# Ledger of designs, part 60: peptides against a protein of PDB entry 7AE7

Target 1, 321 residues: chain A of PDB entry 7AE7
Amino acid sequence: KVYKDLREFLEVLEQEGQLIRVKEEVNPEPDIAAAGRAAANLGKNQPAVFFEKIKGYKYSVVTNVHGSWQNHALMLGLDKNTSTKDQFYELNRRWDKFPVPPNVVKREAAPCKENVIDKDINLFEILPLYRINEQDGGFYISKASVVTADPEYPDDFNKLNVGTYRIQVKDRDRVGIQALAMHDIAVQLEKAEAENKPLPIAITIGNNPLVTFMASTPVGYNQNEYEFVGALQDGVPMDIVKSDLYDHLYVPAGSEVVLEGHIIPRVRTVEGPFGEFPGSYSGARLQCEVKIDRITHRTNPIFENLYLGIPWTEIDYLMAL

## One batch from the design tools (peptide; aimed at target 1 G137 G138 D171 T269)

Design b2_p23_3_s2 (made by RFdiffusion4, then SolubleMPNN; from b2_p23_3, 14 letters changed)
Fold by OpenDDE base, seed 3:
Structure b2_p23_3_s2 (fold): chain B 321 residues (1-321), chain A 23 residues (1-23)
Amino acid sequence: as target 1 above (321 residues)
Amino acid sequence: SAEFEEAIAERRKRLEEELKSLE
């Protein structure tokens, strides 16, 4: 089975008993994290947790989407009881199909374009933001697939990067991004900053689960993550659409939310702390700052965010294979 | 709603306080 978007995957998770729907209104803190911990305590078959109503917000949150081997099997369109070994073999078999070029769809055909915000941007109106950990130094977007390009080769699709980075909300229209030297985005940012130019960026939230998987999987600088998504879909191309602000950036057509903007050149601001692992906080650091200039989103967008809890986190599953 | 705006304001205030604590 192939999924067009997060919603199709969540439907399958629910049908397979791998999603808990919380219908009562919850507080963003501590209820989201508490419910995530409760779900993690259900054993090895950890379900996703979908919160329909969050006090003080308009939209829903889903966590722990990739939080089990069952969810990982379903992501690959396999039986939920497929062994980790068999999942690995199937993943490797499909990996050899690279590249599978994506379909570029028209703007009118892309669900992520249903709504547009281009003025008075306020991230708190679109995303039900909360502290993932009690001691976090702010609100984090932890499962975004971030799209950037090489500023010297903007039309080279093979250099288009889709990666997962720690993103802290800094203001209504600003986020901090952790771009480490080992990340492809850091190479692209270095080139932009050498010329004192902004780096165009699209931060995409709530994607096809294989996009999120590939954004968390290191690939070569000249390899496109979307072409791997097509390979992992057993040769079925994924759908992408041109960003609104930039001709050279393409985003998943089915994204729940797309934050379009730029990394401000040669600006560094305090970011952190963040509880990357239970009981371990990264210290505060100077990180890059992104200005959000435009938002596109699906009607009633779902905020997909990472569950961080004991004993096993989503990141462990995303990086285990 | 007024409750929605108050909730956003509270969260923003918390964000600002947390950011200031790091400076």
Scores: peptide ipSAE 0.027, ipTM 0.511, DockQ to the pose 0.083
OpenDDE base, seeds 1, 2, 4, 5: peptide ipSAE 0.012, 0.008, 0.006, 0.043; ipTM 0.366, 0.329, 0.288, 0.563; seeds 1, 5 fail the geometry check

Design b2_p23_3_s3 (made by RFdiffusion4, then SolubleMPNN; from b2_p23_3, 10 letters changed)
Fold by OpenDDE base, seed 3:
Structure b2_p23_3_s3 (fold): chain B 321 residues (1-321), chain A 23 residues (1-23)
Amino acid sequence: as target 1 above (321 residues)
Amino acid sequence: SAEFEAAIKERQEKLKKELESLK
């Protein structure tokens, strides 16, 4: 089984009994985090949790999409009871199919282009933002696949990077991004900042689960994550579409939300604290700031966000293989 | 853009040839 988008995967999770749907209106705080913890306490077969109605917001949230070995097996299109060992063997077998280049689809064929916001941008209108942890210094987008390119080689497809980074909402149209020196985005940002130029960025939310997996998996600087997604789909190409603002940035065609903008050169602002692990907060740091210039989104977009419950967080499953 | 899409097509054709040679 191959998934075109998050929605196809959520349908399979629900059919397989690996998704809980919360139909009652919840408060964004503390109910989302509390329900996530309750779901994690159901045992080893942790389901995704889909919140249909959030007080004060228009759209839905889903958490813990990758939060179990069953969900991971289903992501690979395997039986949900496939052993971790067999999942690992299948993952490695498919990895050797790299590169599988993506299909470039037309704008009109891309679900992520159904709606456009290009003025009066307000992230709170499109994303049901909440504090993941009670002591967080703000709202985080913790499960985005961030697309950037090498500003020296913008047309080099091998250098197009899709990564996962900690993103704090700073204002209606601004986010902080943690670009550590070990990340490929930091190399690209350094090149842009050397010339005092903005770095183009597309922050994509609610993707094909293999895109999210690959964005969380380290690859070489000259390797494209989309070509690994095709490999992990057993040789089936994924669909990508050109961003609206930039000719050299391509995003997953099925993304729920795409935030297009730029990293402001040589600007650093306070970011954090964030509870990366239960009971462990990363201190406040000076981090990069992104201006959001355009949003595209599917109708009734689903905000996919990371679950940080005990004992296993969703990040533990994303990094376990 | 055009160079990017051309590079993708080139890789697709290369992969196709490699798969045909295994047959």
Scores: peptide ipSAE 0.150, ipTM 0.686, DockQ to the pose 0.010
OpenDDE base, seeds 1, 2, 4, 5: peptide ipSAE 0.125, 0.006, 0.021, 0.029; ipTM 0.699, 0.390, 0.504, 0.518

Design b2_p23_3_s4 (made by RFdiffusion4, then SolubleMPNN; from b2_p23_3, 11 letters changed)
Fold by OpenDDE base, seed 4:
Structure b2_p23_3_s4 (fold): chain B 321 residues (1-321), chain A 23 residues (1-23)
Amino acid sequence: as target 1 above (321 residues)
Amino acid sequence: SAEFEAEIKARKEKLKAEIESLK
């Protein structure tokens, strides 16, 4: 089984008993974070949790999508009861199929382009934002696949990077991003900042689960994560579409929300604290700032977000690979 | 199956109980 988008995966999770749908209205705080902890505490076969209604917001949230070995097996299109050993075997077998180039689809064929916001941008109208931990210094987008390119080689598709970074919401149209020196985005940002130029960026939310997986998996600077997604789909190309603002950035065609903008050159603002572990907050640091210039989104977009808490949580399953 | 629906219901109830205990 190959998934075009998050929605197809959520349907399979629900069919397989690996998704719990909460139909009752919840408070964004503390209910969503409490549900993430609760899902982790279920032990084996940890389900995704889908919140249909969130007080004060129009749209839904899903958490714990990658939160179990069963969900991981289903992501690979395997039986949910496939052993961890067999999942790793299959992953390694498919990895050797790299590269599998993506299909570039037309704008009209991309679900992420159903709606456009290019003025009066307000992230709170599109994303049901909440604090993941009670003492967090703000709202975090913790499961985005962030697309950037090499500003020296913008047309080199092999240098297109899709990564996962900690993103704090700073304002209606601004986010902080943690770009660590070990990440490919830091190399690209350094090149842009050397010339005092903005770095183009697309922050994508609610993707094909293999895109989210590959965005969390380190690859070589000259390797494209989308070509690994095709490999992990057993040779079936994924669908990508050109960003609206930038000719050289491509986003997953099925993304629930795409935030297009730029990293402001040579600007650093306070980010954090964030509770990476319960009771331990990473200190506030100076981090990069992104201006959001355009949003595209599916109708009734689903905000996929990560819960961070006591191991084993979703992040532990994503990093255990 | 009826068994599958019962299992999902039980998991939902358990999740709800855990959520309330963690609030």
Scores: peptide ipSAE 0.302, ipTM 0.865, DockQ to the pose 0.018
OpenDDE base, seeds 1, 2, 3, 5: peptide ipSAE 0.217, 0.263, 0.242, 0.251; ipTM 0.822, 0.850, 0.842, 0.840

Design b2_p23_4 (made by RFdiffusion4)
Pose (drawn by RFdiffusion4):
Structure b2_p23_4 (pose): chain A 313 residues (1-149, 158-321), chain P 23 residues (1-23)
Amino acid sequence: KVYKDLREFLEVLEQEGQLIRVKEEVNPEPDIAAAGRAAANLGKNQPAVFFEKIKGYKYSVVTNVHGSWQNHALMLGLDKNTSTKDQFYELNRRWDKFPVPPNVVKREAAPCKENVIDKDINLFEILPLYRINEQDGGFYISKASVVTANKLNVGTYRIQVKDRDRVGIQALAMHDIAVQLEKAEAENKPLPIAITIGNNPLVTFMASTPVGYNQNEYEFVGALQDGVPMDIVKSDLYDHLYVPAGSEVVLEGHIIPRVRTVEGPFGEFPGSYSGARLQCEVKIDRITHRTNPIFENLYLGIPWTEIDYLMAL
Amino acid sequence: MEEFIEERIEELREENEKREEEF
């Protein structure tokens, strides 16, 4: 099976006993992070946890989506009990199907274009933002796929919420931004960027894939789907930016020129906190989202947590 | 719900300001 969006994958997870629904209202901190750690601590058949009610927020949160070998196998469309080695072989075989060009769809057909917010941008009205770890510098978006511009790149970068319409980003960690970053800052011009949240599991998996192999990213997702192309749609504001047609939330924005502010600290996969450093800020100019969006976020702590599964094979 | 969200945004602004002053 192939998933057009996060919601089909969550449906499969729930049918397979790999998704737990929390119906009672929970507080943002530390409840969501504590549940993410506990789900990771179950050791075997760790499920995704779906929070339907978060105090003070309108929408729902899902965590630990990738955080088990059962979830990982279901992401690949295999039986949930497929061994880790056999998943490795299946990924090795599909790796060679690269490239599979994506299908570009019309705006009216992309679920991520159901709702538009073009003014008075407020991330909190859409995303139930919360603190992941006690010493984090702020509320983080820890599982976004970021699109920048065959020269189109998708990657995962931790995003700290700085204001209702502003976030932080480590721009010098996106090694295609940094030739356009010099030109843009030298000329005081903005650099367009797209942040996608709540994606097809293979899109997130591709976004965590090593940068050393300069692939075409979306064409790699079609390979992981064993030859089935993925659907992408053009962003509202920037014609050279394409986002997954099924994303739950799309934040279209730009990197603010000549602005460096304190970002962090935040958790890193080796199990420790990073330090606080001066980083770039991104202004959100537009939000498009599916009706009743789902905030797919990720807990990070002492290994093994969901990030280890996203990096393993 | 709106008042709660605005309070959360204000708390976040105060924490960011304090962190900038400390840095």

Design b2_p23_4_s1 (made by RFdiffusion4, then SolubleMPNN; from b2_p23_4, 15 letters changed)
Fold by OpenDDE base, seed 4:
Structure b2_p23_4_s1 (fold): chain B 321 residues (1-321), chain A 23 residues (1-23)
Amino acid sequence: as target 1 above (321 residues)
Amino acid sequence: MKKIQEELLAKLKEEQAAQEAAF
């Protein structure tokens, strides 16, 4: 099975008994994070948790989507009981199909373009934001696939980067992003900042699970994560669409939410703390600031967010292969 | 936190068991 979007994957997870639907209204804090911890602590067959109703918000949250080996098998379109060894074998077999170039679809064919917000941007109206950990310094978007390009080579599709970065919500239309020196985004930002130019960015939320997987997988600076997604789809191209603001940025056609904007050059603001590990907070650091200039989203967008905790949690399954 | 987590864990276990019994 190949998935076009998060919704097709969530449908399969539910059909396979790997998704729990919470129909009762929950408090965003502490209930979402508590349920994510609860799901991780089931010990086996850890399901995704889908919250239909969050108090004070309009839209839904899903967490723990990659939170088990069963969910990882299903992501690969395998039987949920496929062994970790056989999953690894199949992953490697498919990896050798790289590159599989994506299909560029028209704007009208992309579900992520169903709705547009280009004024009075308020992230809290679109995303049911909550603290993942009790001591977090703010609200985090922890499972976004972030799209950037090389500002010296904007038309080089091989330098288009799709990465996962820690994103703290700073204001209605601003986020802090953790761009570490080891990340491809840091190289691209350094080039933009050398010229005192903004770095174009698209922060994509609620993707095809293989996009999220590849955005969390280190690849070469001249390798495109979308071409690996096609390889991991056993040679079926994924669908991408041009961003609304930038001709050189492409986003997954099926994204639930796309935040388009720019990294403000030579600005650093306090980000964190964030509870990456239980009892271990990354200290507050000066990090990049993103201005959000446009949002596109699906109707009734699902906020996919990561749960972090003691191993083995969702992040450990995303990084284990 | 701990009590709410334990209550949610119980609910999630019940729901998981109900799903497993429906297959």
Scores: peptide ipSAE 0.114, ipTM 0.749, DockQ to the pose 0.018
OpenDDE base, seeds 1, 2, 3, 5: peptide ipSAE 0.049, 0.089, 0.038, 0.107; ipTM 0.687, 0.719, 0.681, 0.738

Design b2_p23_4_s2 (made by RFdiffusion4, then SolubleMPNN; from b2_p23_4, 16 letters changed)
Fold by OpenDDE base, seed 4:
Structure b2_p23_4_s2 (fold): chain B 321 residues (1-321), chain A 23 residues (1-23)
Amino acid sequence: as target 1 above (321 residues)
Amino acid sequence: MKKILDEMEEELKKRLAAQEAAF
């Protein structure tokens, strides 16, 4: 099985008994974070938790999508009871199919383009934002696949980076991004900032599960994560679409939400603290600031967000293979 | 926090058990 989007994956998770649907209205705090932790604490067959109704918000949240070995097997289109060993062997077998180039679809064929917001941007109207941990310094987008390019080689598709970075919501149209020196985005940002230029960025939320997996998997600077997604789809290309603002940025065609904008050059603002682990908070840091200039989204967008906690949580399953 | 987490864990366990019984 190959998934075009998050929705096709959530349908399979639900059919396989690996998704809990919460139909009653919940409070964004503490209920979502509490459920994410509770799901992780089940010890086996940890399900995704899908919240249909969140008080004060229009749209839904899903957490713990990659939160188990069963969900990881299903992501690979395997039986949910496939052993971790057999999942590892299958992942390695498919990895050898790299590169599998993506299909570039037309704008009209991309579900992420169903709705556009280009003025009066307010992230709180699109994303049901909540604190993931009790002591978090703000609202985080923790499971986004962030698209950037090399500003010296913008047309080199092999230098197009799709990475996962910690993103704090700072204002209606601003986010802080944690770009550490070990991240490919930091290399690209350094080049842009040397010229005092903005770095173009697309922050994609609610992707097919292999995009999210590959965005969390370290690859070479000259390797494209979308070409690995095609490999992990057993040689089936994924669908990408050109961003609305930038000719050189491509986003997953099926993304629930795409935040298009730029990293403001030579600006640093306070980001954090964030509860990366229970009882272990990263200190507040000066991090990059992104201005959001355009949003595209699917109708009734699902906010996929990560719960971080004591191993083994969703992040450990994303990084374990 | 702890009480809410314990209550939520019990609720999720009940929902999972109800789903497993429906398959």
Scores: peptide ipSAE 0.130, ipTM 0.741, DockQ to the pose 0.018
OpenDDE base, seeds 1, 2, 3, 5: peptide ipSAE 0.048, 0.111, 0.088, 0.049; ipTM 0.666, 0.725, 0.707, 0.685; seed 3 fails the geometry check

Design b2_p23_4_s3 (made by RFdiffusion4, then SolubleMPNN; from b2_p23_4, 13 letters changed)
Fold by OpenDDE base, seed 5:
Structure b2_p23_4_s3 (fold): chain B 321 residues (1-321), chain A 23 residues (1-23)
Amino acid sequence: as target 1 above (321 residues)
Amino acid sequence: MKEIQEKMIEELKKRLEAQEKAF
């Protein structure tokens, strides 16, 4: 099975008994993190947790989407009881199909374009933001697929990067991003900052589960993560759409939320701390700042965020392959 | 909704100010 978006995947998780739906109104803190920890205590078959109603917010949250080997098998369109060995064999078999170029769809055919916000931007109106860990320095977007391009070669689709980065909310229309020197985004940012230019960026939230998987998987600088998504779909192309602000940036057509903006050149602001692992906080550092200039989103957007709390977190499953 | 969002934004600002003083 191939999934066009997060919603088609959540439907399969629910049908397979791999999703818990919380229908009662919860507080954003501490109830989301507490319910996530309770779900993680259910053992090896950790379900996704979908929160329909969050006090003070209009929209929903889903966590722990990749948080088990059963969810990983279902992501590959396999039986949920497929062994980790057979999942790895199937991943390697599909990897050899690279490249599988994506389909570029029209704007009118892309669900991520259903709604537009181009003024008075407030992230708290679109995303039900909460602290993942009690000691976090703020609100994090921890499971976004971030799209950037090479500013010297903007039309080279092979240099289009889709990566996962730590993102702290800084204001209604500002986020901090952790761009480390080992990340492809840091190479692209260095080129932009050499000329004192902004780096164009699209932060995409709530994607096809293979997009989120490939955004967390290291690939070569001249390899496009969307062409690997098509390979992992057993040769079925994924659907992408042009960004609204930039001709050279493409986003998943089915994204729940797209934050379009720019990294401000030569600006660094304090970011962190964040509890990346249980009992391990990365310290505060000076990091890049993004201005959000436009939002596009699906009607009733789902905020997909990373589950963190006990060992064998969702990140351990995303990095284990 | 708006009142809770404004409280969350106020809490954000307090945390950022505390972070800047601790760094």
Scores: peptide ipSAE 0.342, ipTM 0.870, DockQ to the pose 0.911
OpenDDE base, seeds 1, 2, 3, 4: peptide ipSAE 0.288, 0.294, 0.021, 0.097; ipTM 0.851, 0.856, 0.515, 0.718

Design b2_p23_4_s4 (made by RFdiffusion4, then SolubleMPNN; from b2_p23_4, 14 letters changed)
Fold by OpenDDE base, seed 3:
Structure b2_p23_4_s4 (fold): chain B 321 residues (1-321), chain A 23 residues (1-23)
Amino acid sequence: as target 1 above (321 residues)
Amino acid sequence: MKKILEEMERELRERQAAQEAAF
């Protein structure tokens, strides 16, 4: 099976007994993180947890979407009981189909364009933000697929990067982003900062599960993650749409939320602490700052966020394949 | 914390088992 978006995948997870729906109102803290820990402690068959109602927020949260080998099998459209070995063989077989170019859809055909916010940007109105760990220095967006391009070659689609980065919410319209020297985004940012120019960025949240998987999987600088998504869909192209602010940035057509903006050149601000691992906080560091200039979102957007807690976490499953 | 987590783990297991029995 191929999924167009997060919603089609969540429907399958629910049908397969791999999603638990919490219908009662929860407190964003500590209940979301506590339920994520509870789900992780269920053993090998860890379900996603979908929170329909969060106190003080309008929209829903889902966590632990990639939190088990069963969920990974279903992501590949396999039987949920497919062995890790057979999942790996099928993944490699499909990987050899690269490249599978995406379909560029019209703006009117893209669900991520249903609603627009272009003034009075407030991330807290769109995302049910919470502290993942009790000692976190703020709110994190931990499962975004971040789209950037090479500023020297903006029209080279092979240099379009879709990556996963740690993002701290700094203000209503600002986020800190961890762009390490080993990431393709750091190469692109260095080129922009050399000219004292902003780097265009689209931070996409709540995607087709294979987009999230590929955004967490290192590929070559001249390889496009969307062309791997098509390969992992067994040769079915994924749908992408042009960003609203930038002609050279393309986002998944089915994204729940798209934050469009720019990395401010040569600005570094304090980010953290963040509990990357249980009982280990990365210290406060100087990180890049993004200004959010536009939001597009689906009606009743689902905030997909990563569960971070006692291993095995979603990160451990995403890095183990 | 520990008691709340144990209660949530039990509730999630009961919900998962009920879903598996319904399909």
Scores: peptide ipSAE 0.160, ipTM 0.766, DockQ to the pose 0.017
OpenDDE base, seeds 1, 2, 4, 5: peptide ipSAE 0.000, 0.017, 0.145, 0.013; ipTM 0.367, 0.498, 0.759, 0.369

Design b2_p23_5 (made by RFdiffusion4)
Pose (drawn by RFdiffusion4):
Structure b2_p23_5 (pose): chain A 313 residues (1-149, 158-321), chain P 23 residues (1-23)
Amino acid sequence: KVYKDLREFLEVLEQEGQLIRVKEEVNPEPDIAAAGRAAANLGKNQPAVFFEKIKGYKYSVVTNVHGSWQNHALMLGLDKNTSTKDQFYELNRRWDKFPVPPNVVKREAAPCKENVIDKDINLFEILPLYRINEQDGGFYISKASVVTANKLNVGTYRIQVKDRDRVGIQALAMHDIAVQLEKAEAENKPLPIAITIGNNPLVTFMASTPVGYNQNEYEFVGALQDGVPMDIVKSDLYDHLYVPAGSEVVLEGHIIPRVRTVEGPFGEFPGSYSGARLQCEVKIDRITHRTNPIFENLYLGIPWTEIDYLMAL
Amino acid sequence: SAHEAAYQRNKELNARYPGSTSV
């Protein structure tokens, strides 16, 4: 099976006993992070946890989506009990199907274009943002696929919420931004960027794939789907930016020129906090989202947690 | 708004690490 969006994958997870629904209202902190750690601590058949009610928020959160070998196998469309070695072989075989060009769809057909917010941008009205770890510098979006511009790149970068319509980003960790970053800051011009949240599991998996192999990213997702192309749609504001047609939330924005502010600290996969450093800020110019969006976020702590599964094979 | 407390909490958390510069 192939998933057009996060919601089809969550449906499969729930049918397979790999998704737990929390119906009672929970507080943002520390409840969501504590549940993510506990789900990771179950050791075997760790499920995704779906929080339907978060105090003070309108929408729902899902965590630990990738955080088990069962979830990982179901992401690949295999039986949930497929061994880790057999998943490795299946990934090795599909790796060679690269490239599989994506299908570009019309705006009216992309579920991520159901709702538009073009003014008075407020991330908190859409995403139930919360603190992941006690010493984090702020509320984080820890599982976004970021699109920048065959020269189109998708990657995962921690994003700290600074204001209702502003976030932080480590721009010098996106090694295609940094030739356009010099030109843009030297000429005081903005650099367009897209932040996608709540994606097809293979899109997130591709976004965590090593940068050393300069692939075409979306064409790699079609390879992981064993030859089935993925659907992408053009962003509202920037014609050279394409986002997954099924994303739950799309934040279209730009990197603010000549602005460096304190970002962090935040958790890193080796199990420790990073330090606080001066980093770039991104202004959100537009939000498009599916009706009743789902905030797919990720808990990170002492290994093994969901990030290890996203990096393993 | 109903989430206003969360926004203010986030602002409080950010305020613990002040600083800014230009390039």

Design b2_p23_5_s1 (made by RFdiffusion4, then SolubleMPNN; from b2_p23_5, 12 letters changed)
Fold by OpenDDE base, seed 1:
Structure b2_p23_5_s1 (fold): chain B 321 residues (1-321), chain A 23 residues (1-23)
Amino acid sequence: as target 1 above (321 residues)
Amino acid sequence: MEYKEVEERNKELNAKYPGSETI
């Protein structure tokens, strides 16, 4: 089975008994994090948790999408009871199919383009933002696939980077992003900042689960994560579409939300703290700042965010193989 | 990476976080 988007995957998770729907209105805090922890306590068959109604918000949240070996098997289109060993060997077999180039679809064919916000940007109107941990310094977007390119080689598709980064919401149209020196985005940002230029960015939320997986998987600077997604789909290309602001940035066609903007050159603002691991907070640090200039989103967008309650966390599963 | 290395890493994670046995 191949998934076009998050919604097709959530449907399969629900059919397989790997998704819990919370139908009652919940408070963003503490209920989302508490329900995620409660789901993690169900043992090894940890389901995704879908919150249909969040108080003060219009849209839904889903957490723990990758939060079990069953969900990981289903992501690969395998039986949910496929052993970790068999998942590993199948993953490696498919990995060897790289590169599988993506399909570039037309804008009108991309579900992520159903709605546009190009003025009065307010992230709180689109994303049901909450603190993941009680002591977090703010709201985090923790499961985004962030698209950037080499500003020196913007037309080199092999240098297009899709990565997962810690993102704190700073204002209605501002986010802080943790670009560590080991990340490809940091190399690209260094080049832009050397010329005092903005770095174009697309922050994509609620993707095909293999996009999220590959965005969390380190690859070479001259390797495109989308070409690995096609490999992991056993040779079926994924669908991408051009961003609205930048001809050189491609986003998953099925993304629930796309935040398009730029990293402000040579600006650093305080970000954090964030509870990256249970009982471990990374301190507040100076991080890059992104201005959001445009949002595209699916109708009734689902905010996919990371579960960070009790280990194993979704990160542990995303990096396990 | 060999599966044995994955198994060892996952065993270490399970040892660090008892009751998280997902394997």
Scores: peptide ipSAE 0.236, ipTM 0.786, DockQ to the pose 0.015
OpenDDE base, seeds 2, 3, 4, 5: peptide ipSAE 0.195, 0.045, 0.045, 0.079; ipTM 0.756, 0.654, 0.654, 0.695; seed 4 fails the geometry check

